# Peptides against a protein of PDB entry 3JWR: the designs that were tried, part 13

Target 1, 323 residues: chain A of PDB entry 3JWR
Amino acid sequence: TRELQSLAAAVVPSAQTLKITDFSFSDFELSDLETALCTIRMFTDLNLVQNFQMKHEVLCRWILSVKKNYRKNVAYHNWRHAFNTAQCMFAALKAGKIQNKLTDLEILALLIAALSHDLDHRGVNNSYIQRSEHPLAQLYCHSIMEHHHFDQCLMILNSPGNQILSGLSIEEYKTTLKIIKQAILATDLALYIKRRGEFFELIRKNQFNLEDPHQKELFLAMLMTACDLSAITKPWPIQQRIAELVATEFFDQGDRERKELNIEPTDLMNREKKNKIPSMQVGFIDAICLQLYEALTHVSEDCFPLLDGCRKNRQKWQALAEQ
Target 2, 298 residues: chain A of PDB entry 3JWR as posed
Amino acid sequence: TRELQSLAAAVVPSAQTLKITDFSFSDFELSDLETALCTIRMFTDLNLVQNFQMKHEVLCRWILSVKKNYRKNVAYHNWRHAFNTAQCMFAALKAGKIQNKLTDLEILALLIAALSHDLDHRGVNNSYIQRSEHPLAQLYCHSIMEHHHFDQCLMILNSPGNQILSGLSIEEYKTTLKIIKQAILATDLALYIKRRGEFFELIRKNQFNLEDPHQKELFLAMLMTACDLSAITKPWPIQQRIAELVATEFWEQGDQVGFIDFVCTQLYEALTHVSEDCFPLLDGCRKNRQKWQALAEQ

## One batch from the design tools (peptide; aimed at target 1 N125 Q130 H142)

Design b1_p18_2_s1 (made by RFdiffusion4, then SolubleMPNN; from b1_p18_2, 12 letters changed)
Fold by OpenDDE base, seed 3:
Parts: C-alpha cells; structure tokens; sequence
Structure b1_p18_2_s1 (fold): chain B 323 residues (1-323), chain A 18 residues (1-18)
C-alpha cells in the first residue's frame, strides 16, 4: 500500500525529537504516520529490532495492521489510546529505568501487548458485552474483551507479512506469547483489583523481588495497568481532553444501555450526570490510581513523574468538584 | 456517591469476569 511504502521509506526521527521518552508526552498534534514512526523508534531504541532480527518492512506492516484493527468510531479505546499506552511503557522502560529490570523478551512482549491490548475494542466494557449476550460472552466467561484483544493480537502476528516474531526460536516465541497474553489480560481492571493487594503488600514489606517468577508476572501486570491508565498522570490540559474522550465513550455506552438493554446506566456512564465527572475522577484516582503509581515509584523512583502527575490532577479535579 | 459509582462499576466488572 501507499501508506506502507511511505512509512517504510521515511526517516525515523530520534526518540529525543519525538519526545517519546517524556511522561508528559501528547499525541494530539501527531498524524497517524507520525504515531507509526514513534512506534518504530520505540522498537528500535529498545533494541528489539536488532535483538530479534525484525525486518523493517515487516515491522512497518505490523504497526499499520495493528492501527487498522482499532475502530475509528470509538471515542477513546482506539489506536491513539493503544499508542499512548505503548508510549508510556516506553517512557517507563527508558526514563523510568524499568528496562534494566526486565529481559528482552519481557520488553518485547510488553510493547506488543501495550499496542495490542485493546484491539477491535467496541467502546463498551465487559459488563455490557455480558449483559447484551454478545457472541464473545459465549466464548469467554472472564475478561471477555481482553481475551478477544489477545486473539486479535495473535491473528495479526500470524498474518502474512506481519510476522515480527519470525526471528524468535520456538521457545522464545512461546514465552513471548505467554507474556503478551498475561499482559493483555492484566488490563482487565477486575483482575487488577483482585491482584493489586499482593503487589502492594510485597512493596510495603520490602519483600518485592523481580527474580521471583511469580512476582515478575505480577509486576508486569501492574506495569501494564499503570501504562493503560497513564492518561490520569498527564499534564492537566491533556488530562482534561482525554477525560472528555473517556466520558464520551462512557456516555455512548450508557445511551446504548438505555436503548438496547432498557437499563438505567451507572453515574459514570450516565450523560445526565456529567456534572459528577470531577468527583468521580477524584474517586477513581483515590480508589485505583494513586496506590499503583506509589508502588511503581517504589520499584523505580524515576517513575515519580507518573505519581506526581496523578496527584496534581487529583487536586485539579477536586477543585472542580468543589465548584 | 461518585466514588461509589466507580466502585460499583468495578464490582460489576469483577462479577462479570469471575
């Protein structure tokens, strides 16, 4: 395609030029091509291209395939969300110095997972899928959408001309897929809520050890969530804009819940409760976000900008809630 | 109540996925 030709022939700017190591990064002004260039740079600078012998054209095609398999009519859970999740992962790995704590296969898996974690997202949550008796709900009992996202990821990885993992041994391939699956499934907030207590206790007791395979898996899950939710850490103008996208998608779901399921949506999904967004954001930050970024910062102090951003945005939302 | 709404959503997610 012309798009592939353009991407493959383009000079990829440095990470510094693209600012993709910044926790404050925004993609708002970037074209789709530029987001793809950023993605190439992430793979390159993490040494994934070299270490796993990726062909440039194959990587370009894979990136474009991943992008294409996000829906354009979904307000938030689209390519830009996946891209921002991956960028946060990249920043956490580089600027946050998490790279030094992980294997190349883990890094490879995390980056692929971040880009792929919401593939073919439909703008509705697992509860809606279940309640609507969607065919996907018949295939999977738990983490319905996350299983679907992984299936989509696997499909793309195995598609002709998209096989960025072809340079891996069979064992490396199996390991990578296992980690990708675990990472994508970990983005189910239900699983996060279930597992986070173990992570926080390990941190609190100073017993956290990445050399333990179970704790490593737990950390990767927490890191995925931290990147997935990283919009809450962004500078306030960026946070506000992203929050509007999230609200739009949630309200769209609420509208569908009324129309299709004949139920009253929760306040979070209720367009009529728009005035509650600030207080709900405070609640979300307190219940879900703060402790995660605190714990992550304990693992690597260089991740502090995520925590700091989250705290600052809490103050901003609180101020709005009091108006 | 707003915090509760978030928690209820999360609870529904847990119930749906377990």
Amino acid sequence: as target 1 above (323 residues)
Amino acid sequence: SERQAVLELLQRLLEADE
Scores: peptide ipSAE 0.021, ipTM 0.635, DockQ to the pose 0.868
OpenDDE base, seeds 1, 2, 4, 5: peptide ipSAE 0.021, 0.014, 0.020, 0.022; ipTM 0.635, 0.524, 0.643, 0.646; seeds 1, 5 fail the geometry check

Design b1_p18_2_s2 (made by RFdiffusion4, then SolubleMPNN; from b1_p18_2, 10 letters changed)
Fold by OpenDDE base, seed 2:
Structure b1_p18_2_s2 (fold): chain B 323 residues (1-323), chain A 18 residues (1-18)
Amino acid sequence: as target 1 above (323 residues)
Amino acid sequence: SDYEAVRRFLQELLEADE
């Protein structure tokens, strides 16, 4: 395709030029092509292209395939969300110095997972899928959408001309897929809520050890969630804009719940409760986000900008809630 | 409470995962 030719032939700017190492990064001004260029740079600067012998054209095709398999009519859970999740992962690995704590296979898996974690998202959550008796709800009892996202990820990875993992040994391939699956499934916020207590306790007790395979898996799950929720850490103007996108998608679900399921939506998805967004954001930050970024900062102090951003946005939302 | 909406949302997430 012309798009592939353009991408494959383009000079990829440095990470510095693209500002993809910045936790304050915004994609608002970037074209789709530029987001793809950023993605190439992430793979390159993490040494993934070299270490796993990726062909440039194959990587370009894979990126475009991933992008294509996000829906354009979904307000928030689209390519830009996946891209921003991956960019936060990249920033956490580089600027946050988490790269030094992980293997190359783990880094590879996390980056692929971040880009793929919401593939073919329909703009509705697992609760809606279950209540609407969607066919996917018959296939999976738990983490319905996340299983679907992984299935889509696997489909793309195995598609002709998209096999960015072809340079891996059989064992490396199996390991990578396992980590990708675990990472994508970990983005189910329900699983985060269930597992985060163990992580926080390990940190609190100074017993956290990445050499333990179970704790490693737990950390990767927490890191994925931290990147998935990273919009809450962005500079205030960016945070506000993303919050509007989230609200739009949630309200669209709520409207569908009323119309299609004849149920009253929860307050977060109720358009009539729009005035409660600031207070709900404060609640979300306190209940879900703050402890995660605190714990992450304990693992790597260079991740502090995420925590600082989250705290600043809490203050901003609180000020709006008091008006 | 100001956190009730968030708690209900989390509860729904957990129920969907059951």
Scores: peptide ipSAE 0.328, ipTM 0.884, DockQ to the pose 0.798
OpenDDE base, seeds 1, 3, 4, 5: peptide ipSAE 0.314, 0.308, 0.322, 0.085; ipTM 0.880, 0.880, 0.884, 0.705

Design b1_p18_2_s3 (made by RFdiffusion4, then SolubleMPNN; from b1_p18_2, 10 letters changed)
Fold by OpenDDE base, seed 2:
Structure b1_p18_2_s3 (fold): chain B 323 residues (1-323), chain A 18 residues (1-18)
Amino acid sequence: as target 1 above (323 residues)
Amino acid sequence: SDYEAVLKFLKELLEADE
């Protein structure tokens, strides 16, 4: 395609020029081509292209394939969300110094997972999929969409001309796919809630050890969630804009719940309750986000900007909630 | 209570992601 030709021939700017090492990064001003260029730079600067002998054209095609398999009619869970998740992962690895704590295969898996974790998202949550009796709900009982996202990821990775993992040994390939699957499934927030207590307790007791395979898996899951939710850490203007996108998607689901399922949506999904957004954001930060970024900062102090951003946005939302 | 509000939020969030 012309798009592939343009991408493959383009000069990829430095990470510094693209500002992709910044936790304050925004994609709002970037074209689709620029987001793809950023993605190439992430793979390159993490040494993934070199270490796993990725062909440039194959990587370009894969990136475009991933982007194409996100829906454009979804307000939040689209390519830009996946891209921002991956950028946060990149920043956490580089600026946050987490790269030094992980293997190359883990880094490879995390970056692929971040980009792929919401593939073919339909703008509705697992509860809606289940209640609407969607065919996917018959295939999977739990984490329905996350299983679907992984299936889509696997499909793309094995598609002709998109095989960015062809340079891996069979064992490396299997390991990478296992980690990708675990990482994508970990983005089910229900699983995060279930597992985070173990992580926080290990941190609190100063017993956290990345050399333990179970704790490594747990950490990768927490890191994926931290990147997935990283919009909450962004500078206030960016946070506010993304919150509007999230609200739009949730309200669209709520509207569909009324129309298609004949049910009253929860406050989070209820367009008529938009005045509760500030207080709900405070609740979200307190209940879900703060402890995660505190724990992450404990693992690597260079991740502090994520925690600081989250705290600052809590203050902003609280001020709005008090009006 | 603050706890009840958090619990309600968590339940809503969990239901949203279940």
Scores: peptide ipSAE 0.023, ipTM 0.627, DockQ to the pose 0.301
OpenDDE base, seeds 1, 3, 4, 5: peptide ipSAE 0.020, 0.021, 0.020, 0.020; ipTM 0.629, 0.600, 0.593, 0.630; seed 1 fails the geometry check

Design b1_p18_2_s4 (made by RFdiffusion4, then SolubleMPNN; from b1_p18_2, 10 letters changed)
Fold by OpenDDE base, seed 2:
Structure b1_p18_2_s4 (fold): chain B 323 residues (1-323), chain A 18 residues (1-18)
Amino acid sequence: as target 1 above (323 residues)
Amino acid sequence: SEKERVEKLLQELLEADE
């Protein structure tokens, strides 16, 4: 395609030029081509291209395939969300110095997972899929969409001309796929809520050890969630705009719940409760976000900008809630 | 292919752990 030719022939700017090591990064001003260039740079600077012998054209095709398999008519869970999740992962690995704590296969898996974790998202949550009796709800009992996202990820990875993992041994391939699946499934907030207590307790007791395979898996799950929710850490103007996208998608679901399921949506999904957004954001930060970024900062102090951003946005939302 | 075989095995193993 013309798009592939353009991407493959383009000079990839440095991470410094692209500012992709910044936790304050915004994609709002970037074209689709620039987001793809950023993604190439992430793979390159994490040494994934060199270490796993990726062909440039194959990587370019894979990136474009991933982007193509996000829906354009979904307000929030689209390519830009996946891209921002991956960028936060990259920043956490580089600026947050988490790269030094992980294997190359783990880093490879996390980056692929971040880009792929919401593939073919339909703009509705698992609860809606279950209540609507969607065919996907018959295939999976829990984490329905996350299983679907992984299936889409696997499909793309095995598509002709998209096989970025062809340079891996069978054992490396198996390990990478396992970590990708676990990482994508970990983005189900229900699983996060279930597992986070173990992580926080390990941190609190100063017993956290990345050399333990179970704790490593737990950390990767927490890191994925931290990147997935990283919009809450962004500078206030960016946070506000992303919050509007989230609200739009949630309200669209609420409208569908009324129309298709004949139910009254929850406040989170109810456009008539827009005035509750600030207080709901404060609640979300307190219940879900703060402890996670605190714990992450304990693992690596260089991740503090995420925590600081979250705290600052809490103050901003609280001020709005008090009006 | 061998990779396809590994993928199938991986799916089975992961499903068993859920």
Scores: peptide ipSAE 0.034, ipTM 0.725, DockQ to the pose 0.022
OpenDDE base, seeds 1, 3, 4, 5: peptide ipSAE 0.029, 0.016, 0.028, 0.027; ipTM 0.678, 0.602, 0.678, 0.659; seeds 4, 5 fail the geometry check

## One batch from the design tools (peptide; aimed at target 1 K194)

Design b1_p19_1 (made by RFdiffusion4)
Pose (drawn by RFdiffusion4):
Structure b1_p19_1 (pose): chain A 298 residues (1-255, 281-323), chain P 19 residues (1-19)
Amino acid sequence: as target 2 above (298 residues)
Amino acid sequence: TTELAENEAIETELTEAMH
């Protein structure tokens, strides 16, 4: 509660000061308070704060709530993951220049979604909770964890003093939630795989076009995956260390080159055809693929 | 059942790609 006092009264530094405009950004050295501040700057500089009548008091309580609903004991899938994703999402809209390509309702939804796409993640994959017959698997059909992440995001938005959406017309609120649901579900790697082929062709055939309502929402799913694992596009020292966490969390459940080829370069290449200013992601990606390949050969 | 089979196929393809 004091954490709210101190936060709701601190000056939010500029985006330039926070270096959150950068695809090469890192959080290793930021405090907890600082990361919440960057998030406020994100909402502010995306005009989400002014265009949706958000009170500084409410947005702060909500951001703090999401922070406290990520598990600390979880290796990689903690708050800093949701944060590093939203920053990548933010960097994509700004420096990658996509904001000029989509509505205010969509931008707000993507940011809220990127922040909460893994809420309450208990450090285990959909495959495991299904095979261990976790009650969550009994409750949800497909995309089990991602359904849960959303159930949580919504629970928080309906919490008192957290309605950062309270300023929306009922129609606006109604469709924003629809997009948020789609965004969070799209972070299921299975859906990314079962859908990417369709998108990779519209790109390959120089046919892809945003105006098409459907082609757009497909891309929105592809964008979510693009930020969800943007960690692979980081400078080597960072990718080295964040790969250490994904490493431990996986081994805990058990108790890189093939993946990048299978999952990543394919995707970031497509994102750059859609937006050239998004190439740093593709550059950083194959750059790390280069270092991991060299290590794989010892 | 169909979703489980598709998911298993995807996991197999991913495992093969990683190894």
Fold by OpenDDE base, seed 5:
Structure b1_p19_1 (fold): chain B 323 residues (1-323), chain A 19 residues (1-19)
Amino acid sequence: as target 1 above (323 residues)
Amino acid sequence: TTELAENEAIETELTEAMH
């Protein structure tokens, strides 16, 4: 395609020029082509292209295929969300120095997972999919959408001309797919809530050890969630704009819940309760976000900008809730 | 189903955590 030819022939700017190592990064001013160039830079600067013998054209095609399999009519859970999740992962690996704690295979899996974690998202949560008796709810009992996202990821990875993992051994390929699956499934906040207590307790007791395979898996899950939720850490103008996109998608679901399911939406998805957004954001930060970024900062102090951003945004939301 | 109840319970817990 013309798009592929343009991407494959383009000079890829440095990570410094693209600012993709910054925790304060924003994609708002970037074209789709520039987001693809940023993604190439992430793979290159993480040594994934070299270590796993990726062909440049195949990587370009894969990126464009991933981007194409996000819906354009979804307000928040689109390519830009996945791209921002991957950028936060890249920043955490580089600027946050987490790269030094992980294998190249784990890094490969995490980056693919971050880009793929919401593939074909429909702008509705698992509860809506289940209550609407959608065909996907018949295939999967828990984490319905996250299983679908992984299936889409696997489909793309196996598509002709998109096989970025073709340079891996059979064992490396199997291991990579396992980690990708676990990482995508970890983005279900329900699973995060169930597992986070173990992680926080290990940190609190100074018993956290990345050499333990179970603790490694747990850490990768927590890192995925930290990147997925990273909008809450962004500078206030960016955070506020992203919160509006999230609210738009949630209100669209709430409107569908009323119309299609005859259900009264929760306050989070109720357009009539828009005035409660600031207080709900404070609650979300306190209940879900703060402890995660505190624990992540304990594992790597260079991740402090995520925690600091979260704290600053809590103050901003609290000030709005008091008006 | 027990699964629906679990998902609803999680959604409720998330909603309650935000209030």
Scores: peptide ipSAE 0.032, ipTM 0.747, DockQ to the pose 0.701
OpenDDE base, seeds 1, 2, 3, 4: peptide ipSAE 0.034, 0.032, 0.031, 0.032; ipTM 0.753, 0.741, 0.743, 0.737; seeds 1, 2 fail the geometry check

Design b1_p19_1_s1 (made by RFdiffusion4, then SolubleMPNN; from b1_p19_1, 11 letters changed)
Fold by OpenDDE base, seed 3:
Order: C-alpha cells, then structure tokens, then sequence
Structure b1_p19_1_s1 (fold): chain B 323 residues (1-323), chain A 19 residues (1-19)
C-alpha cells in the first residue's frame, strides 16, 4: 500500500525529536504516519528490532495492521489510545528507568500488548457486552473484551507479512505470547482492582522483589494499568481533552443502554449527569489512580512525573467540582 | 472526607461497568 511504502521509506526521527520519552507527551498534533514513526522509534530504541531481528517492512506492516484494526468511530478506545498507552510504556521504560528491571522479552511483550490491548474495541465495556448477550459473552465468562483483544493481537501477529516475532525461538515466542496475553488481560480494570492490594502490600512492607516470578507478573500487570490510565497524568489541557473523549464514549454507551437494552445507565455513562464529571474524576483518581502511581514511583522514583501529573489533575478537577 | 462518598460511588460504578 502507499501508506506502507511511505512509512517504510521514511526517516524515523529520534526519540528526542519526537518527544516520546516525555511523560507529558501528546499525540493530538500528530498524523497517523507520525504515530507510526513514533512506534518504530519505540521498537528501535528499546533494541527490539535488533535483538529479535525484525525486518523493517514487517514491523511497518504490523504497526499499520494494528492501527487498522482499531475502529475510527470509537471516541476514545481507538488507535490513539493504544498509541498513547504504548508511549507511556516507552516513557516508563526509558525516562522511568524500568527498562533495566525487565528482560527484553518482557519489554517486547509489553510494547506489543500496549499497542494491541484494545484491538477492535467497540466503544462499550464488558458489562454491556454481557448484558447485550453478544456472542463474545458466550465465549468468555470474564474479561470478555480483553480476550477478544488478545485474539485480535494473535491474529495480526500470525498474518502474512506481519510476523514481527518470526526471529524468535520457539521458546521465546511462547514466552512472549504468554506475557502479551497476561498484559492485555491485566487491562481489565476489574482485575486491577482485584490484584492491586497484593502489589500495594508488597510495596508497603518493602517486600517487593522483581526477581520473584509472581511479583514480576504482578508488576507487569500494574505497569500495564498505569500506562492504560496514563491520560489522567497528562498536563491539564491534555487531560481535559482526553476526559471529554472518554465521556463521549461513555455517554454513547449509556445512550445505547437506554435504546438497545432499556437500562438506565450509571452516572458515569449518563449524559444527563455530565455535571458530575469533575467530581467523578476526583473519585476515579482517588479510587484507582493515586495509589497505583504512588506504588509505581516507589518501584522507580523516575516515574514521579506520572504521580505528580495525577495529583495536579486531581486539584484541577476538584476546583471544577467546587464551581 | 468530602471525597469519600464519590470515591465509593466511583469504585462501585467501575466495578459494575467493568464486570
């Protein structure tokens, strides 16, 4: 395709030029091509291209395939969300100094997972899928969409000309897929809520050890969530804009819940409750975000910008809630 | 805390929305 040719022939700017190491990064001004260039840079600067012998054209095709398999009519859970998740992962690995704590396979898996974690997202949550009696709800009992996202990820990875993992040994491939699956499934916020207590307790007790395989897996899950939710850490103007996209998607779901399911939506998804957004954002930060970024910062102090951004946005949302 | 009620409400909504 022309898009592939353009991407494959393009000079990939440095991470510094692209600012993809910055926790404050915004994609709003970037074209789709530029997001793909950023993604190539992430793979390159994490040494994934070299270490796993990725062919440039195959990587380019894979990136474009991943991008193509996000829906354009979804307000938030689209390619830009996946890209921003991956960028936060890259920033956490580089600027946050987490790279040195992980294996190359873990890094590879996390980056693939971040880009893939919401593939074919429909703009509705698992509860909607379940309540609508969607065929996917018959296949999976929990984390319905996350299983679907992984299935889509696997499909792309195995598609002709998209096999970025072809340079891996059989064992490396199996390990990578396992980690990808776990990482994508970890983006189910219900699983985060279920598991976070163990992570926070390990941190609190100063017993956290990444050499423990179970704790490593737990950390990767927490890191995925931290990147997935990283919009809450962005500079205020960026945060506001992203929050509007989230609200749009949630309200669209709420509208569908009323129309298709004859259900009154929760306040979070109720367009009539838009005035509660600021207070709900404060509640979300307190309930979900702050402890995570505090714990992450404890693992690596260089991740502090995520925590600081979250705290600053809490203050901003609180100020709006008081108006 | 003035945020406690909202915190609990959001947690509940999130659990309901995600599961």
Amino acid sequence: as target 1 above (323 residues)
Amino acid sequence: SEYQEEYEAIEKQLREAIQ
Scores: peptide ipSAE 0.029, ipTM 0.700, DockQ to the pose 0.068
OpenDDE base, seeds 1, 2, 4, 5: peptide ipSAE 0.024, 0.027, 0.026, 0.026; ipTM 0.653, 0.681, 0.663, 0.674; seed 5 fails the geometry check

Design b1_p19_1_s2 (made by RFdiffusion4, then SolubleMPNN; from b1_p19_1, 11 letters changed)
Fold by OpenDDE base, seed 2:
Structure b1_p19_1_s2 (fold): chain B 323 residues (1-323), chain A 19 residues (1-19)
Amino acid sequence: as target 1 above (323 residues)
Amino acid sequence: KEEEEEREAIEEKLRAAVQ
């Protein structure tokens, strides 16, 4: 395609020029081509292209295939969300110095997972999929969409001309797919809520050890969630704009819940309760985000900008909730 | 204790919204 030719022939700017090492990064001003260039730079600067012998054209095709398998009619859970998740992962690995704590296979898996974690997202949550009796709800009892996202990820990775993992041994390939699956499934916030207590307790007791395979898996899950939720850490103008996209998507679901399921939506998805957004954001930060970024900062102090950003946005949302 | 109870209540609501 013309898009592939343009991407494959383009000079890839440095990570510094693209600002992809910044926790304050915004994609709002970037074209789709520039987001793809950023993604190439992430793979290159993490040494993934070299270490796993990726062909440049195959990587370009894979990136474009991933981007194409996000829906354009979904307000938030689209390519830009996946791209921002991957950018936060890259920043956490580089600027946050998490790279030195992980294997190359773990880094490869996390970056692929971050880009792929919401593939073919429909702009509705698992509860809606279950309540609407969607065919996907017959395949999986929990984490319905996350299983679907992984299935889509696997389909793309196995598609002709998209096989970025072809340079791996059979054992490396199996390991990578296992980690990708675990990382994508970990983006189910219900699973995060279930598992985070173990992580926080290990941190609190100073017993956290990345050499333990179980604790490593737990950390990768927490890191995925931290990147997935990273919009809450962004400078206030960026945070506010992303919160509007999230609200739009949630309200669209709520409208469908009324129309298709004849139910009153929760406050989070109720368009009529948009005035509660500031207080709900404060509650979300306190209940979900703060402890996660505190724990991540304990693992690596260089991740502090995420925690600081979250705290600053809490103050901004609180000030709006008091008006 | 009150902050923890409020946090648990919010977590339960969030769990219900995400599940």
Scores: peptide ipSAE 0.023, ipTM 0.650, DockQ to the pose 0.079
OpenDDE base, seeds 1, 3, 4, 5: peptide ipSAE 0.023, 0.021, 0.021, 0.020; ipTM 0.636, 0.660, 0.656, 0.647; seed 3 fails the geometry check

Design b1_p19_1_s3 (made by RFdiffusion4, then SolubleMPNN; from b1_p19_1, 8 letters changed)
Fold by OpenDDE base, seed 1:
Structure b1_p19_1_s3 (fold): chain B 323 residues (1-323), chain A 19 residues (1-19)
Amino acid sequence: as target 1 above (323 residues)
Amino acid sequence: SEYLAEEEAIEKELAEAVA
């Protein structure tokens, strides 16, 4: 395609030029092509292209395929969300110094997972999928959409000309896919809530050990969630704009819940409750985000900007809630 | 059904946090 030709021929700017190592990164000013260039840079600077012998054209095609399999009519859970999740992962690995704590396969898996974790998202949560009796709800008992996202990820990875993992051994390939699956599934907030207590307790007791395979898996899950939720850590103007996108998508779901399911939406999904957004954001930060970024910062102090950003945004949302 | 219950639990936790 013309898009592939343009991407494959383009000079890929440095990570410094693209500012993709910054936790404060914003994609708002970037074209779709520039987001793809950023993605190439992430793979390159993490040594994934070299270590796993990725062909440039194949990587370009894969990126474009991933981007294409996000819906444009979804306000928040689109390519830009996946891209920002991956960028946060990249920043956490590089600036946050987590790269040195992980294997190359884990890094490869995390980056692929971050980009792929919401593939074909429909702008509705798992509760809606289940209540609407969608065919996917018959296939999966839990984490319905996350299973679907992984299936889409696997489909793309196995598509002709998109096989970025072709340089891996069979064992490396299996390991990578396992980690990708676990990482994508970990983006289900229900699973995060279920598992986070173990992670926080390990940190609290100073018993956290990345050499333990179970604890490693747990950490990767927590890191995925931290990147997935990273919008909450962004500079306030960015955070506000993203929050508007999230609200738009949630309200669209709520409208559909009323129309299609004849149910009253929760306050989070209720357009008429827009005035509660600031207080709900404070609640979300307190219940879900703060402890995670605190724990992550304990694993790597260089991740502090995420925690600091989250704290600053809590203050901003609290101030709005008090008006 | 388990997921729905977990999602509802999250929603409840969030609601309690903002109350």
Scores: peptide ipSAE 0.023, ipTM 0.714, DockQ to the pose 0.634
OpenDDE base, seeds 2, 3, 4, 5: peptide ipSAE 0.016, 0.024, 0.016, 0.015; ipTM 0.578, 0.714, 0.579, 0.580; seeds 3, 4 fail the geometry check

Design b1_p19_1_s4 (made by RFdiffusion4, then SolubleMPNN; from b1_p19_1, 12 letters changed)
Fold by OpenDDE base, seed 4:
Structure b1_p19_1_s4 (fold): chain B 323 residues (1-323), chain A 19 residues (1-19)
Amino acid sequence: as target 1 above (323 residues)
Amino acid sequence: DEYRAEEAAIEEQLRAAIQ
């Protein structure tokens, strides 16, 4: 395709030029091509291209395939969300120095997972899928969409000309896929809520050890969530804009819940409760976000900008809630 | 204690909304 030719022939700017190591990064001004170039740079600067012998054209095709399999008519859970999740992962790995704590396979898996974690998202949560009796709800009982996202990820990875993992041994391939699956499934916030207590307790007790396989898996899950929620850490103008996208998508779901399911939506999904957004954001930050970024910062102090951003946005939302 | 109770209530609401 012309798009592939353009991407494959393009000079990939440095990470510094692209600012993809910055926790304050915004994609708002970037074209789709530029987001793809950023993605190539992430793979390159994490040494994934070299270490796993990725062909440039194959990587380009894979990126474009991933992007293509996000829906354009979804307000928030689209390619830009996945791209921003991956960028946060890249920043956490590089600027946050988490790369030094992980294997190359784990890094590879996390980056693929971040880009792929919401593939073919429909702009509705698992509860809606379940209640609407969607065919996917018949296939999966738990983390319905996350299983679907992984299935889409696997499909793309195995598609002709998209096999970025072809340079891996059989064992490396199996390991990578396992980590990808676990990472994508971990983006189900219900699973985060279920598991986070163990992580926080390990941190609190100073017993956290990445050499323990179970704790490693737990950390990767928490890191995925931290990147998935990273919009809450962004500079205030960026945070506000993303919050509007989230609200739009949630209100669209609420409208569908009324129309299609004859259900009164929760306040979070109810456009009539728009005035509650600031207080709900404060509640979300307190209940879900702050402790996660505190714990992540404990694991790597260089991740502090995420925590600082979250705290600053809490203050901004609180000020709006008081008006 | 009130803050923790409120946090727990919000967490439960969020869990219900996200599931």
Scores: peptide ipSAE 0.027, ipTM 0.695, DockQ to the pose 0.077
OpenDDE base, seeds 1, 2, 3, 5: peptide ipSAE 0.028, 0.026, 0.027, 0.027; ipTM 0.712, 0.696, 0.698, 0.699; seeds 1, 3 fail the geometry check

